Peptides against a protein of PDB entry 2QAS. Designs and how they scored, part 89

Target 1, 120 residues: chain A of PDB entry 2QAS
Amino acid sequence: PPEDLMQYEAMAQDALRGVVKAALKKAAAPGGLPEPHHLYITFKTKAAGVSGPQDLLSKYPDEMTIVLQHQYWDLAPGETFFSVTLKFGGQPKRLSVPYAALTRFYDPSVQFALQFSAPE

## One batch from the design tools (peptide; made by RFdiffusion4, then SolubleMPNN)

Design b2_p23_7_s2 (from b2_p23_7 with A1S E6Q A8E H10R S23L)
Fold by OpenDDE base, seed 3:
Structure b2_p23_7_s2 (fold): chain B 120 residues (1-120), chain A 23 residues (1-23)
Amino acid sequence: as target 1 above (120 residues)
Amino acid sequence: SAAAAQAEARAAMEAAAAAAAAL
C-alpha cells in the first residue's frame, strides 16, 4: 500500500487537541461557559510540563480528572498549556497542564467527548 | 485512523461518564 508521507493521522489528532484549547479559551472569557456547558478534563500527572502541588500529584500518580463548572478560578489557557486554580481540602491549588498531557475531554451537557494519546 | 479512534472514544465515554473519577 502507498506510504503516507503527509502524516495525516498525526495532523488530525493535533487538530482535535486544538478543540480543547478553544473550549478552554471560551471558558476563560468574560461570563465563562454558557450554561449548562461544563468540562471534564483528564490528564497524565507525570507528563512533561505538568505542574501542581506535590502532595496532590503524588496522590494521583497516573491520571487525574478535573471538572470546570462552578468551583474553579483564574483559568488561563495559553497556547501550549493551561493553568487553573481549584480547591482541594478547602485550599486553593494551582495546576498547570500542557495540552499534550491530556487523555480525555468531555462536556456532559452535549455529550461531546475526545480521547488522546499522551506521553508519560 | 484518528476519526475512527475518536468515534469509539466518544461512544465509550458517553456510556461510562458516570463512572469516571473526578476532582
Scores: peptide ipSAE 0.030, ipTM 0.587, DockQ to the pose 0.160
Fold by OpenDDE base, seed 2:
Structure b2_p23_7_s2 (fold): chain B 120 residues (1-120), chain A 23 residues (1-23)
Amino acid sequence: as target 1 above (120 residues)
Amino acid sequence: SAAAAQAEARAAMEAAAAAAAAL
């Protein structure tokens, strides 16, 4: 088969990561996401740039999925990573996740899903 | 293709259920 020197697959993946960033920016805006939209985000916990409580990350040595629906605070979607506060066991925990660490994105309300390859 | 891969992932997620989460 012909060799793709344009790296279209990589460009497409990058564009799709942009969808996650854009969705998070909508979620972070005043009023949050338009109901009933909510997000399931899965990421590699050992990926470079991932930051959070050691005890929490230790529970999820490979991947962790967080839900952004009703219980999240101070969502801050930057250009290369996003941070958010979630409660675990009643205690607020701050997580910082680079978009490059993402492996899955899902919005159950419209059954929209994305899958990504992420560095370990 | 990227489009096909994403479509497959979407279908798989629709069929599958639940995840870890934040509690």
Scores: peptide ipSAE 0.032, ipTM 0.611, DockQ to the pose 0.220
Fold by OpenDDE base, seed 1:
Structure b2_p23_7_s2 (fold): chain B 120 residues (1-120), chain A 23 residues (1-23)
Amino acid sequence: as target 1 above (120 residues)
Amino acid sequence: SAAAAQAEARAAMEAAAAAAAAL
C-alpha cells in the first residue's frame, strides 16, 4: 500500500484521545456525569508522566484500570493530563495520568469504547 | 484498524478488572 506521509492514523488517535479529555471535563463539572454514565480508564503505569504512590503503581507494573463513578474526588482534567484522587484501602491517593498513556476507555452505560496505542 | 480496535475494546472492557470499584 502507498506510504502515508500524512500520518492519518496518529491524527485519528489524538482526536479520539480528545474524546476522553472532553468526557473527563464533563465529569469534573458541578454535578458530575449525567447518570447513569461512568468511566473505566486503562493506562500504562510506566508511561512517561504517570505519577502516583509507589506502592500502588508497583502493584500494577503494566496497566491499571480505574473506575470513575462513586469513589473519586478532585478530578482535574488538564490539557495534556488529568489527575484524580481515589481511595485504596481507605486511603486517598492522587494519580496523574497523561492522555498519551491511555490504552482503553469505556462507558458501560452506553457501551461506548475506545482503544489506543500507548508508549511502553 | 482503528474501527476494529474499538470493537475489540468493548468486549475486553466488559470483563476488565478495575483497581477501584465503580460502586
Scores: peptide ipSAE 0.035, ipTM 0.632, DockQ to the pose 0.287
Fold by OpenDDE base, seed 5:
Structure b2_p23_7_s2 (fold): chain B 120 residues (1-120), chain A 23 residues (1-23)
Amino acid sequence: as target 1 above (120 residues)
Amino acid sequence: SAAAAQAEARAAMEAAAAAAAAL
């Protein structure tokens, strides 16, 4: 097969990561996501730039899935990563996740799904 | 390809919608 010097595959992957960023920015806007939209986000817990409580990350040594529907606070979607507060065992925990660490994105309300290759 | 991978992922995620629960 011909050699791709443009790296179209990688560019396409990054473009789709932009969809997640845009969706999170909508979620962070006043009023949150328009119902019934809500988000399932899976990421590699050991990827560069991922940060959170040690106990939590130790419990999920490979991947973790979080749900953004009703039980999340202070969602802050930056340009390279987002941070959010979630409750685990009744205690609020702050997570920071680079978009590059994402492996899955899903909105069950409209069955919209994306899959990504993330660093090991 | 990236495009083909997304199509495959859709079906898999729909089937595993309840399985990937967050805490």
Scores: peptide ipSAE 0.031, ipTM 0.603, DockQ to the pose 0.182

Design b2_p23_7_s3 (from b2_p23_7, 9 letters changed)
Fold by OpenDDE base, seed 5:
Structure b2_p23_7_s3 (fold): chain B 120 residues (1-120), chain A 23 residues (1-23)
Amino acid sequence: as target 1 above (120 residues)
Amino acid sequence: SAAAAQQQQMAAWEQAAAAAAAL
């Protein structure tokens, strides 16, 4: 097939990152996600802009998956990144993840899945 | 745990791969 100089695939992937942002904004609304929807979000822990507890990020040097179902607080979906508080070992930890760092998004309740190439 | 959650997600991902929307 001919060479795509428009980079349509990249455009489509960027648009699909918008789905994740929109889903997180729904999750951040009062009452959270409508049951039984919940989100598995996988990201590159060493990607630029990722911020979180050093011990946790060191434990997962490549990718990490977080679950947004019942045990998350103060979800703040910004325009370029989201932040959320999760408990690890009973201790609340703040995590900030740029959407560009995402590699997978999954809602098992409806088997909706997206995957992305994230910069290293 | 985060590790367990990731493992579960990977398994679920594999099972739902045919229905995944990925570009």
Scores: peptide ipSAE 0.035, ipTM 0.640, DockQ to the pose 0.060; fails the geometry check
Fold by OpenDDE base, seed 2:
Structure b2_p23_7_s3 (fold): chain B 120 residues (1-120), chain A 23 residues (1-23)
Amino acid sequence: as target 1 above (120 residues)
Amino acid sequence: SAAAAQQQQMAAWEQAAAAAAAL
């Protein structure tokens, strides 16, 4: 088959990652997500640019899923990554996750699902 | 917990696979 010099698959992936970014921007707006919407975000913990508490990331050496519903603070959706504060064991932890590290995005309220390839 | 969240998401994902399409 002919070689794809346009990199359409990559463009499509990028566009879909844009959905996650847009959703997070909505979540970061005053009032947060409109109920009952909430987000399950899965990412590769060892992907470049992922940062957070060492103990937490070490506990999840491959993938980690975070839920953005009621217990999240200072959600900051940037252009290439987002950061958010979540409580683990009652203690606030700051996570920074590049959109490129995502493997899954899911909103159970409407069964909207996205799947992505991420660095191994 | 993160583990519980991931476990729940995985279960939900499996359920959603038949209803949603993804690239």
Scores: peptide ipSAE 0.034, ipTM 0.644, DockQ to the pose 0.059
Fold by OpenDDE base, seed 3:
Order: structure tokens, then C-alpha cells, then sequence
Structure b2_p23_7_s3 (fold): chain B 120 residues (1-120), chain A 23 residues (1-23)
């Protein structure tokens, strides 16, 4: 088959990562997500740019899923990464995750799902 | 917990696999 020098598949994948960024920006707006929408976000914990408490990230050496529904604070969706505060054992922990580190995005309320290839 | 959330996500993903929009 002919070689795709335009790399259309990669362009499409990047565009879909933009959906996650847009959804998080909606979640960070005043009032948060419109009920019953909520987000399950899975990412590679060892991907470049991922940061957070060492003990927490070490506990999940491959992938970690976070839920943005009832208990999250100071969600800050940037252009290349987002950060959010979640509580573990009652203690607030700050996570910073590049969109490139994402492997799954899911909104159970409408069963909307996206899957991405992230660095191993 | 994060672990519990991950388990729930895995189950939900399996159930909604046919609805995935990724290329």
C-alpha cells in the first residue's frame, strides 16, 4: 500500500487528545461538569512529565485511573498538561499529567470512551 | 480509592468497548 507521508492517523489521534483537554476545561469552569457527567482518566504513571507524590506514583507503577466526580479540587487544565488535587487517606495530593500520557478517557454517564497509545 | 476507581474503570471500559471512538 502507498506510504502516508502526511501521517493522517497521528493527526487524528492528536485531535482526539484535544477532546480530553476540552472536557477538562469544561470541568474546571464554574459549576463544574453538568450532572450526571463525570470523568474516568487513565494514564501511564511513568510517562515523561507525570508528577505527583513519589509514594503514590510508586504504588501504581504502570497505569493509574483517577475519577473526577465528587472529590477533586483545583483542576487546572493547561495546554499540554492538567493538574488536579485529589484526596488519598484524607490527605490532598497534587497530580500533574500531560495529555500525552493518557491511555483511556471515559464518561460513564453517556458511555463515551477514548483510547490512546501512550509511551510504555 | 485510586485502586478501586481503576477497577471500576476497567469494568466500564470492557462493557463500553464497542463505543470507543479512538482511531
Amino acid sequence: as target 1 above (120 residues)
Amino acid sequence: SAAAAQQQQMAAWEQAAAAAAAL
Scores: peptide ipSAE 0.035, ipTM 0.640, DockQ to the pose 0.059
Fold by OpenDDE base, seed 4:
Structure b2_p23_7_s3 (fold): chain B 120 residues (1-120), chain A 23 residues (1-23)
Amino acid sequence: as target 1 above (120 residues)
Amino acid sequence: SAAAAQQQQMAAWEQAAAAAAAL
């Protein structure tokens, strides 16, 4: 097939990362996500810019999936990364995840899914 | 195909929901 020097697929993927950011901004707004929407977000734990508890990230050396439904706090969707507080083992933990680290996004309520390539 | 793989992945994510929620 002909070579795509424009790299349209990469452009489209970057645009779709914007969907995740927008969805998180909706989730962070007062009232949170409209029921029954909730988010499954998967990211590479070793990607540059990922920050969180060492023990937790060590437990998931490749990818980690977090669920934003009922047990999340202080969701802060920035322009290049988002941060959120989640409970693991009953303890609140702060995670910071660049959008570039994402590999999957899923909303089961409407079966909306996105998949991304992320740095290994 | 990419579409077929995506559909299968959706099913996998749905089946893994309980595990993900139990973090």
Scores: peptide ipSAE 0.030, ipTM 0.553, DockQ to the pose 0.378

Design b2_p23_7_s4 (from b2_p23_7, 12 letters changed)
Fold by OpenDDE base, seed 4:
Structure b2_p23_7_s4 (fold): chain B 120 residues (1-120), chain A 23 residues (1-23)
Amino acid sequence: as target 1 above (120 residues)
Amino acid sequence: SAAQREQELMRQMEEDAAAAAAL
């Protein structure tokens, strides 16, 4: 096929990242996500801008998935990244994840899935 | 097919989700 000089796939990927941001904004609103919606978000742990506890990130050197359902706090979806507090081993941990670091997004309640190409 | 690929992706994500839920 002819070469795509417009890079439409990249543009589409960026647009779809907007879906994740919008979903997180809904989740951050008072009352959280409407039941039974919940989110599984996978990201590259070594991507630029990712921050969190060193021990946690070291445990997942490539990717990790976080679940936003019953145990998440202070979800703050910014314009370029989101931050959230989750419990790992019973301890609250703060994670900050740029949307550009995302590789997968999933809502099992409606089986809605997205996959992204993140920087290596 | 595209449908098959989507189904496989969903399956993989559900498995990853199950693993993540065990955290």
Scores: peptide ipSAE 0.028, ipTM 0.571, DockQ to the pose 0.374
Fold by OpenDDE base, seed 1:
Structure b2_p23_7_s4 (fold): chain B 120 residues (1-120), chain A 23 residues (1-23)
Amino acid sequence: as target 1 above (120 residues)
Amino acid sequence: SAAQREQELMRQMEEDAAAAAAL
């Protein structure tokens, strides 16, 4: 097949990552997400720019899924990454995840799902 | 098909959701 020098697939993927960013910005706004919307986000834990507690990340050597519904704090969706505080083992942990590290996004309330290619 | 792929993804996410909710 002919070579795609425009890299349309990558462009489309980045555009869809923008959906996640926009959704997180809505979640971070006062009042949070409108009920019953909530978010499941999966990312590559070893992707560049991912940061968090070593003990937590080591438990998930490939991918990790986090839930933004009831127990999350200080959600900060930036332009290239988001950070959020979640409870693990009863202790608050701060995660920072580049949008480029995402592999899946899901809102069960409306069964909206996205899948992404992500670097290792 | 695209529909089949979407259904599979949803199924996988639902399974992962159960695990993620326990984090």
Scores: peptide ipSAE 0.035, ipTM 0.585, DockQ to the pose 0.411
Fold by OpenDDE base, seed 5:
Structure b2_p23_7_s4 (fold): chain B 120 residues (1-120), chain A 23 residues (1-23)
Amino acid sequence: as target 1 above (120 residues)
Amino acid sequence: SAAQREQELMRQMEEDAAAAAAL
């Protein structure tokens, strides 16, 4: 097929990442997500800009999936990344994840799924 | 096909969900 000089695939990927950002902004609202909506987010833990506790990230050297449903705090969806506090082993941990690091997004309540190409 | 890709994606998400729930 002809070479795509417009890079439409990349444009589409960026647009879909915008869906995740928008969903997280809804989740960050005072009332949170409207039940029963909740989010499963998978990302590359070694991607540029990903940050969190060393002990936690070392357990997930490739990808990690987090759940935003019942136990999350201080969700802050920025323009290029989001941060959130989650409990692991009963201890609160702060994660910062660029949208570019995402590989999967899922809302089981309506079976809405997205897959992304993330840099290695 | 689009249908095949969707089925595969949903399967992967279900596996991820199961793993995440165990955390």
Scores: peptide ipSAE 0.027, ipTM 0.576, DockQ to the pose 0.313
Fold by OpenDDE base, seed 3:
Structure b2_p23_7_s4 (fold): chain B 120 residues (1-120), chain A 23 residues (1-23)
Amino acid sequence: as target 1 above (120 residues)
Amino acid sequence: SAAQREQELMRQMEEDAAAAAAL
């Protein structure tokens, strides 16, 4: 087959990661996400750039799914990563996740789903 | 098919949702 020197597939994947970033920016804006929209985000916990409490990350050695609906605070979607505070065991914990670490994105309210390739 | 793969992904996310809600 002909060789794709443009790397269109990679560009498309980057664009799709941009959807997640855009969605998170909407979520971080005043008023948050419009109901009933809410987000499920799955990421590789051992991916480069992922940071958070050691006890939590140790509990999820491969992937972790977080929910952004009612129990999240200080969502800060940057250009290459986002950070958010979630409660685990009643204790607030800060997570920082590069968009490149994402493996899945889902909004159950409209059944919108995305899947991404992330380093193993 | 692509449709089948998408449906499977949605199912998996729904299952993960239950786990995520228990965090």
Scores: peptide ipSAE 0.043, ipTM 0.599, DockQ to the pose 0.456

Design b2_p23_8_s1 (from b2_p23_8, 6 letters changed)
Fold by OpenDDE base, seed 1:
Structure b2_p23_8_s1 (fold): chain B 120 residues (1-120), chain A 23 residues (1-23)
Amino acid sequence: as target 1 above (120 residues)
Amino acid sequence: MVLSPEEAAALGERLEAEAAAFF
């Protein structure tokens, strides 16, 4: 097949990552997401830019899925990454995740899902 | 990649199972 020098697939995936960013910005706005919308987000835990407590990340050597529904605080969706506080074992933990590290996104309320190829 | 409703539902079952262990 002909060589794609434009890298259209990568462009398309980056555009779709923008959907996640936009959804998180809606979630972070006053009032949060409109009911019953809530978000499942999977990311590569060892991807560049991912940060969080060692005890948490060590339990997920490849990928980790978080849920943004009721137990999350201080959601801060930036331009290249988002950060959020989640309770793990009853203790609040801060996670910082680049959008480039995402592999899956899902909103069960409307069965909307995205899959991405993230760097290993 | 945008999944079809059927594919999304299948993925959702897995994601809900994976995330359930977190909280």
Scores: peptide ipSAE 0.430, ipTM 0.880, DockQ to the pose 0.703
Fold by OpenDDE base, seed 5:
Structure b2_p23_8_s1 (fold): chain B 120 residues (1-120), chain A 23 residues (1-23)
Amino acid sequence: as target 1 above (120 residues)
Amino acid sequence: MVLSPEEAAALGERLEAEAAAFF
């Protein structure tokens, strides 16, 4: 196949990450996600910019999936990353994830799925 | 109900399998 100097695949990936960002911004609204929508977000835990509890990230050295359903707090979807507080083992933990670290996004309520190529 | 990270990860794997045809 001919060489793609436009890097269309990369542009498409960035656009798809934009969908996740937009969805999270909706989730961050006062009323949260409109039921029955809820989000499954998978990301590379060792990707640049990922931060969170050491014990949590140590348990999942490759990838982990978080669920944004009913109990999440201080969801802050920025332009390059989002942060959210979730309870893990009953304790509130703050997690920060760059959109570039995402590997998959899923909303089972409407069976909407996205897959991303994340940096190693 | 919020899932633990472990439960979420496990369920994520199931979702990946279910969405395999999508990719």
Scores: peptide ipSAE 0.042, ipTM 0.650, DockQ to the pose 0.063
Fold by OpenDDE base, seed 3:
Structure b2_p23_8_s1 (fold): chain B 120 residues (1-120), chain A 23 residues (1-23)
Amino acid sequence: as target 1 above (120 residues)
Amino acid sequence: MVLSPEEAAALGERLEAEAAAFF
């Protein structure tokens, strides 16, 4: 098969990751996500750039899924990564996840799903 | 609602199962 020198697949993947970023920006905006939308975000905890509590990351060595439904706490969707504060052991912990670390994005309300390839 | 890593780990585990089933 002919060699793709344009890297269309990579461009498409970047665009799809852009959907997640855009969705998170909507979630972070005043009012949050419109009901009944809610997001299931799965990422590789060992991926480069992932930052969070050692105990949490150790507990989930492969992948972790976080859910954003109605209430968001300090969700900050950046250009290359997003961060959010979650309670762990009753204590708030900051988690930072590069979009490149994502493996799944899903909104059950409309059955919208995206899958991404991430380094093992 | 945004769940903390811990809450996400707990509730996320349930949600992960749901999401995983879709894919």
Scores: peptide ipSAE 0.038, ipTM 0.670, DockQ to the pose 0.098; fails the geometry check
Fold by OpenDDE base, seed 2:
Structure b2_p23_8_s1 (fold): chain B 120 residues (1-120), chain A 23 residues (1-23)
Amino acid sequence: as target 1 above (120 residues)
Amino acid sequence: MVLSPEEAAALGERLEAEAAAFF
């Protein structure tokens, strides 16, 4: 097939990453997500821009899934990445994840799912 | 809450029948 110089598939993927960003902004708004909505977010822990505690990232050397429902604090969805505080081993840990690092996004309450190819 | 890949996969399998594929 002819070469796609426009890279339409990549543009479509970026647009869908925007859905995740928008969903996180709703989650960060006063009152949080409307019940029963909650989010499962999976990402590559070694992707560029991912940052967090060494012990946490070492435990999950490839991928990690975080659940945003009731046990999260200070969710801050930025333009290129989001950060959130989660309890790990009983201690609060700050995690920062670029949207480009995402591999899966899921809201089981309405069975809405997205999958992405993340850089290694 | 943080899930291991194994825990996430198990949950995905349970929900897959209803919502395509998470994992």
Scores: peptide ipSAE 0.069, ipTM 0.657, DockQ to the pose 0.079

Design b2_p23_8_s2 (from b2_p23_8, 6 letters changed)
Fold by OpenDDE base, seed 5:
Structure b2_p23_8_s2 (fold): chain B 120 residues (1-120), chain A 23 residues (1-23)
Amino acid sequence: as target 1 above (120 residues)
Amino acid sequence: MVLSPEEAARLGERLEAEAAKTF
């Protein structure tokens, strides 16, 4: 097939990343996600803009998945990244993840899944 | 109970795999 100079696939992926952002904004709203919805979010831990506790990122140097269901706090979905507080090793840890770093999104309550290509 | 990131990943992958079987 001819070369796509419009980069439609990349545009489509960016649009789908918007779904994740919108879902997180719903999760951050008062009352949180409507039950039984909850989110599994996977991202590349070394992607540009990812920040968090050294011990956690060192333990998971490639990618990791976080679950947003019962034990998360201060979810702040920005326009280019989101941040959230999760307990790891019994301690609250702040994690900041650009949407561009995401590789997988899943809501098992309705079996909705998305996959993304993420930069290193 | 809070799952470790690795446990969460395994659980998520398992759920996705099971869901995919229904398609």
Scores: peptide ipSAE 0.169, ipTM 0.680, DockQ to the pose 0.072
Fold by OpenDDE base, seed 1:
Structure b2_p23_8_s2 (fold): chain B 120 residues (1-120), chain A 23 residues (1-23)
Amino acid sequence: as target 1 above (120 residues)
Amino acid sequence: MVLSPEEAARLGERLEAEAAKTF
C-alpha cells in the first residue's frame, strides 16, 4: 500500500484524545456531567507520565479502568494529562494520567465509545 | 455510581468477555 507520510492515523488519534479531554473538562465544571452521563476511562498503567498509588498500579501492570460518576474529587483536566482523586481501599488516592496513555473511553449512558493506540 | 478502580477493572473484564464491550 502507498506510504502515508502525513501520519493521518496518528493525527486522528490525537484529535480523538481531544474528545476525552473536552469531556473531562465538562465533568470538571461546576455541576459535573449532566446525568446520566458518566465516564469509563482505560489507560496503560506503565505508560510514561502515569502516576498513582504503587499498590494500585502494581495490581494492574498492563491497563486499568477508572469510572467517573460520583465518587471522585478534584478532577483536573490539563492540556497533556488529567488528574483525579479516587477512593481505593477506602482511602483517597491521586491518579495522574496522560491522554497519550489512554486506550479506551466509554460513556454507557449514550453508548459513546472511543479506542486508542497507546504506547507500550 | 462510581466504581473503585478495582471494581471498574473487574466489570470491564466481565463485559468484554460477555459482549466484547469497548471498555
Scores: peptide ipSAE 0.108, ipTM 0.655, DockQ to the pose 0.075
Fold by OpenDDE base, seed 2:
Structure b2_p23_8_s2 (fold): chain B 120 residues (1-120), chain A 23 residues (1-23)
Amino acid sequence: as target 1 above (120 residues)
Amino acid sequence: MVLSPEEAARLGERLEAEAAKTF
């Protein structure tokens, strides 16, 4: 097959990661997501730049999914990563996730789905 | 809310009937 020196697939994935970033910025705005929109975000927990509580990351050593609907606080979508506070074990925990670590993004309300290749 | 891969997969199966495979 012809050699793709432009790496179009990688560029396309980067652009689609931008959709996730934009969606999270909307979620972080005053009033949150417009109902009934809510987000399922899956990522590799051992990817570079992922940080969070030891007990949480130990429980999910490969990947985990977070749900942004009712129980999340202080969502902060940056340029290369986002952070959010979630309840785990009854306590608030801060999680930081680079967009490059994402493997899946889904909004069930409109059946919008994205899938990504993430570092092993 | 945090879901394990298994929990996410089960939820995805229920939603997959109407949407593209995600989980």
Scores: peptide ipSAE 0.154, ipTM 0.677, DockQ to the pose 0.081
Fold by OpenDDE base, seed 3:
Formats: sequence, C-alpha cells, structure tokens
Structure b2_p23_8_s2 (fold): chain B 120 residues (1-120), chain A 23 residues (1-23)
Amino acid sequence: as target 1 above (120 residues)
Amino acid sequence: MVLSPEEAARLGERLEAEAAKTF
C-alpha cells in the first residue's frame, strides 16, 4: 500500500487518548463522574513514565486495570499523565500513569470502549 | 480498585457478551 507520510494512525490514536484525558478531567471535577458512569483503565505497568509503589507494580508486572468508581482519591489529570490514589492492601497508594501507557479504556454504564497501542 | 490481567479478562469477557467489548 502507499506510504503514509502523514502518520494518520498515530494522530488518530493520540486524539483518542485525548478522550481519556477529557473523561478523567470530568471525573476530577467537583462532584466526580455523573452516576452511573465509572471507568476501567488498563495500562502497561512497565511503560516509560509509570510510577507507583514497588509492591503494587511487582504484583502486576505486565499490566493492570484500575477502576474509578467509589474507591479512588485525589485524581489529578495532567496534560501528559494522570495520577490517582487507590487502596491496595488496605493502604492508600499513589499511582502515576502517562496516557501513552494506556491499552484499554471502558465505561460499562454506556458500553463505551477504546483500545490503544502501547509499548510492550 | 486494582485488577490483575486475569481479573480484568474475566470481567471483560462478561461485559463483552453484552457490548462486544473486551479487556
């Protein structure tokens, strides 16, 4: 096939990552997500820029899914990454995830799903 | 809440049956 010098596929992926960022910004706003919306976010735990507690990342060495519904705190969606506090083993842990590390996004309340190519 | 790949897969399969979405 003809060579794509515009890299349209990459642009499209970045645009879709923007949807996740926008959704997280809505979630971080006062009042949180409008019920019954809630988010399942999957990402590669070893992707560049991912940071979190050693015990958590060791337990999930490839990828993990976080659920943003009732058990999350201090969601901070930045321009290139977001951070959030989750309970792990009964203790609050801070997790930081670049949008580029995402592999899946899902809101079961409206059956909205996205998939992304991420570094292995 | 944090899910392992296996846990996410099981959930995904259940949801996929309804929405054709998968984890």
Scores: peptide ipSAE 0.145, ipTM 0.668, DockQ to the pose 0.081

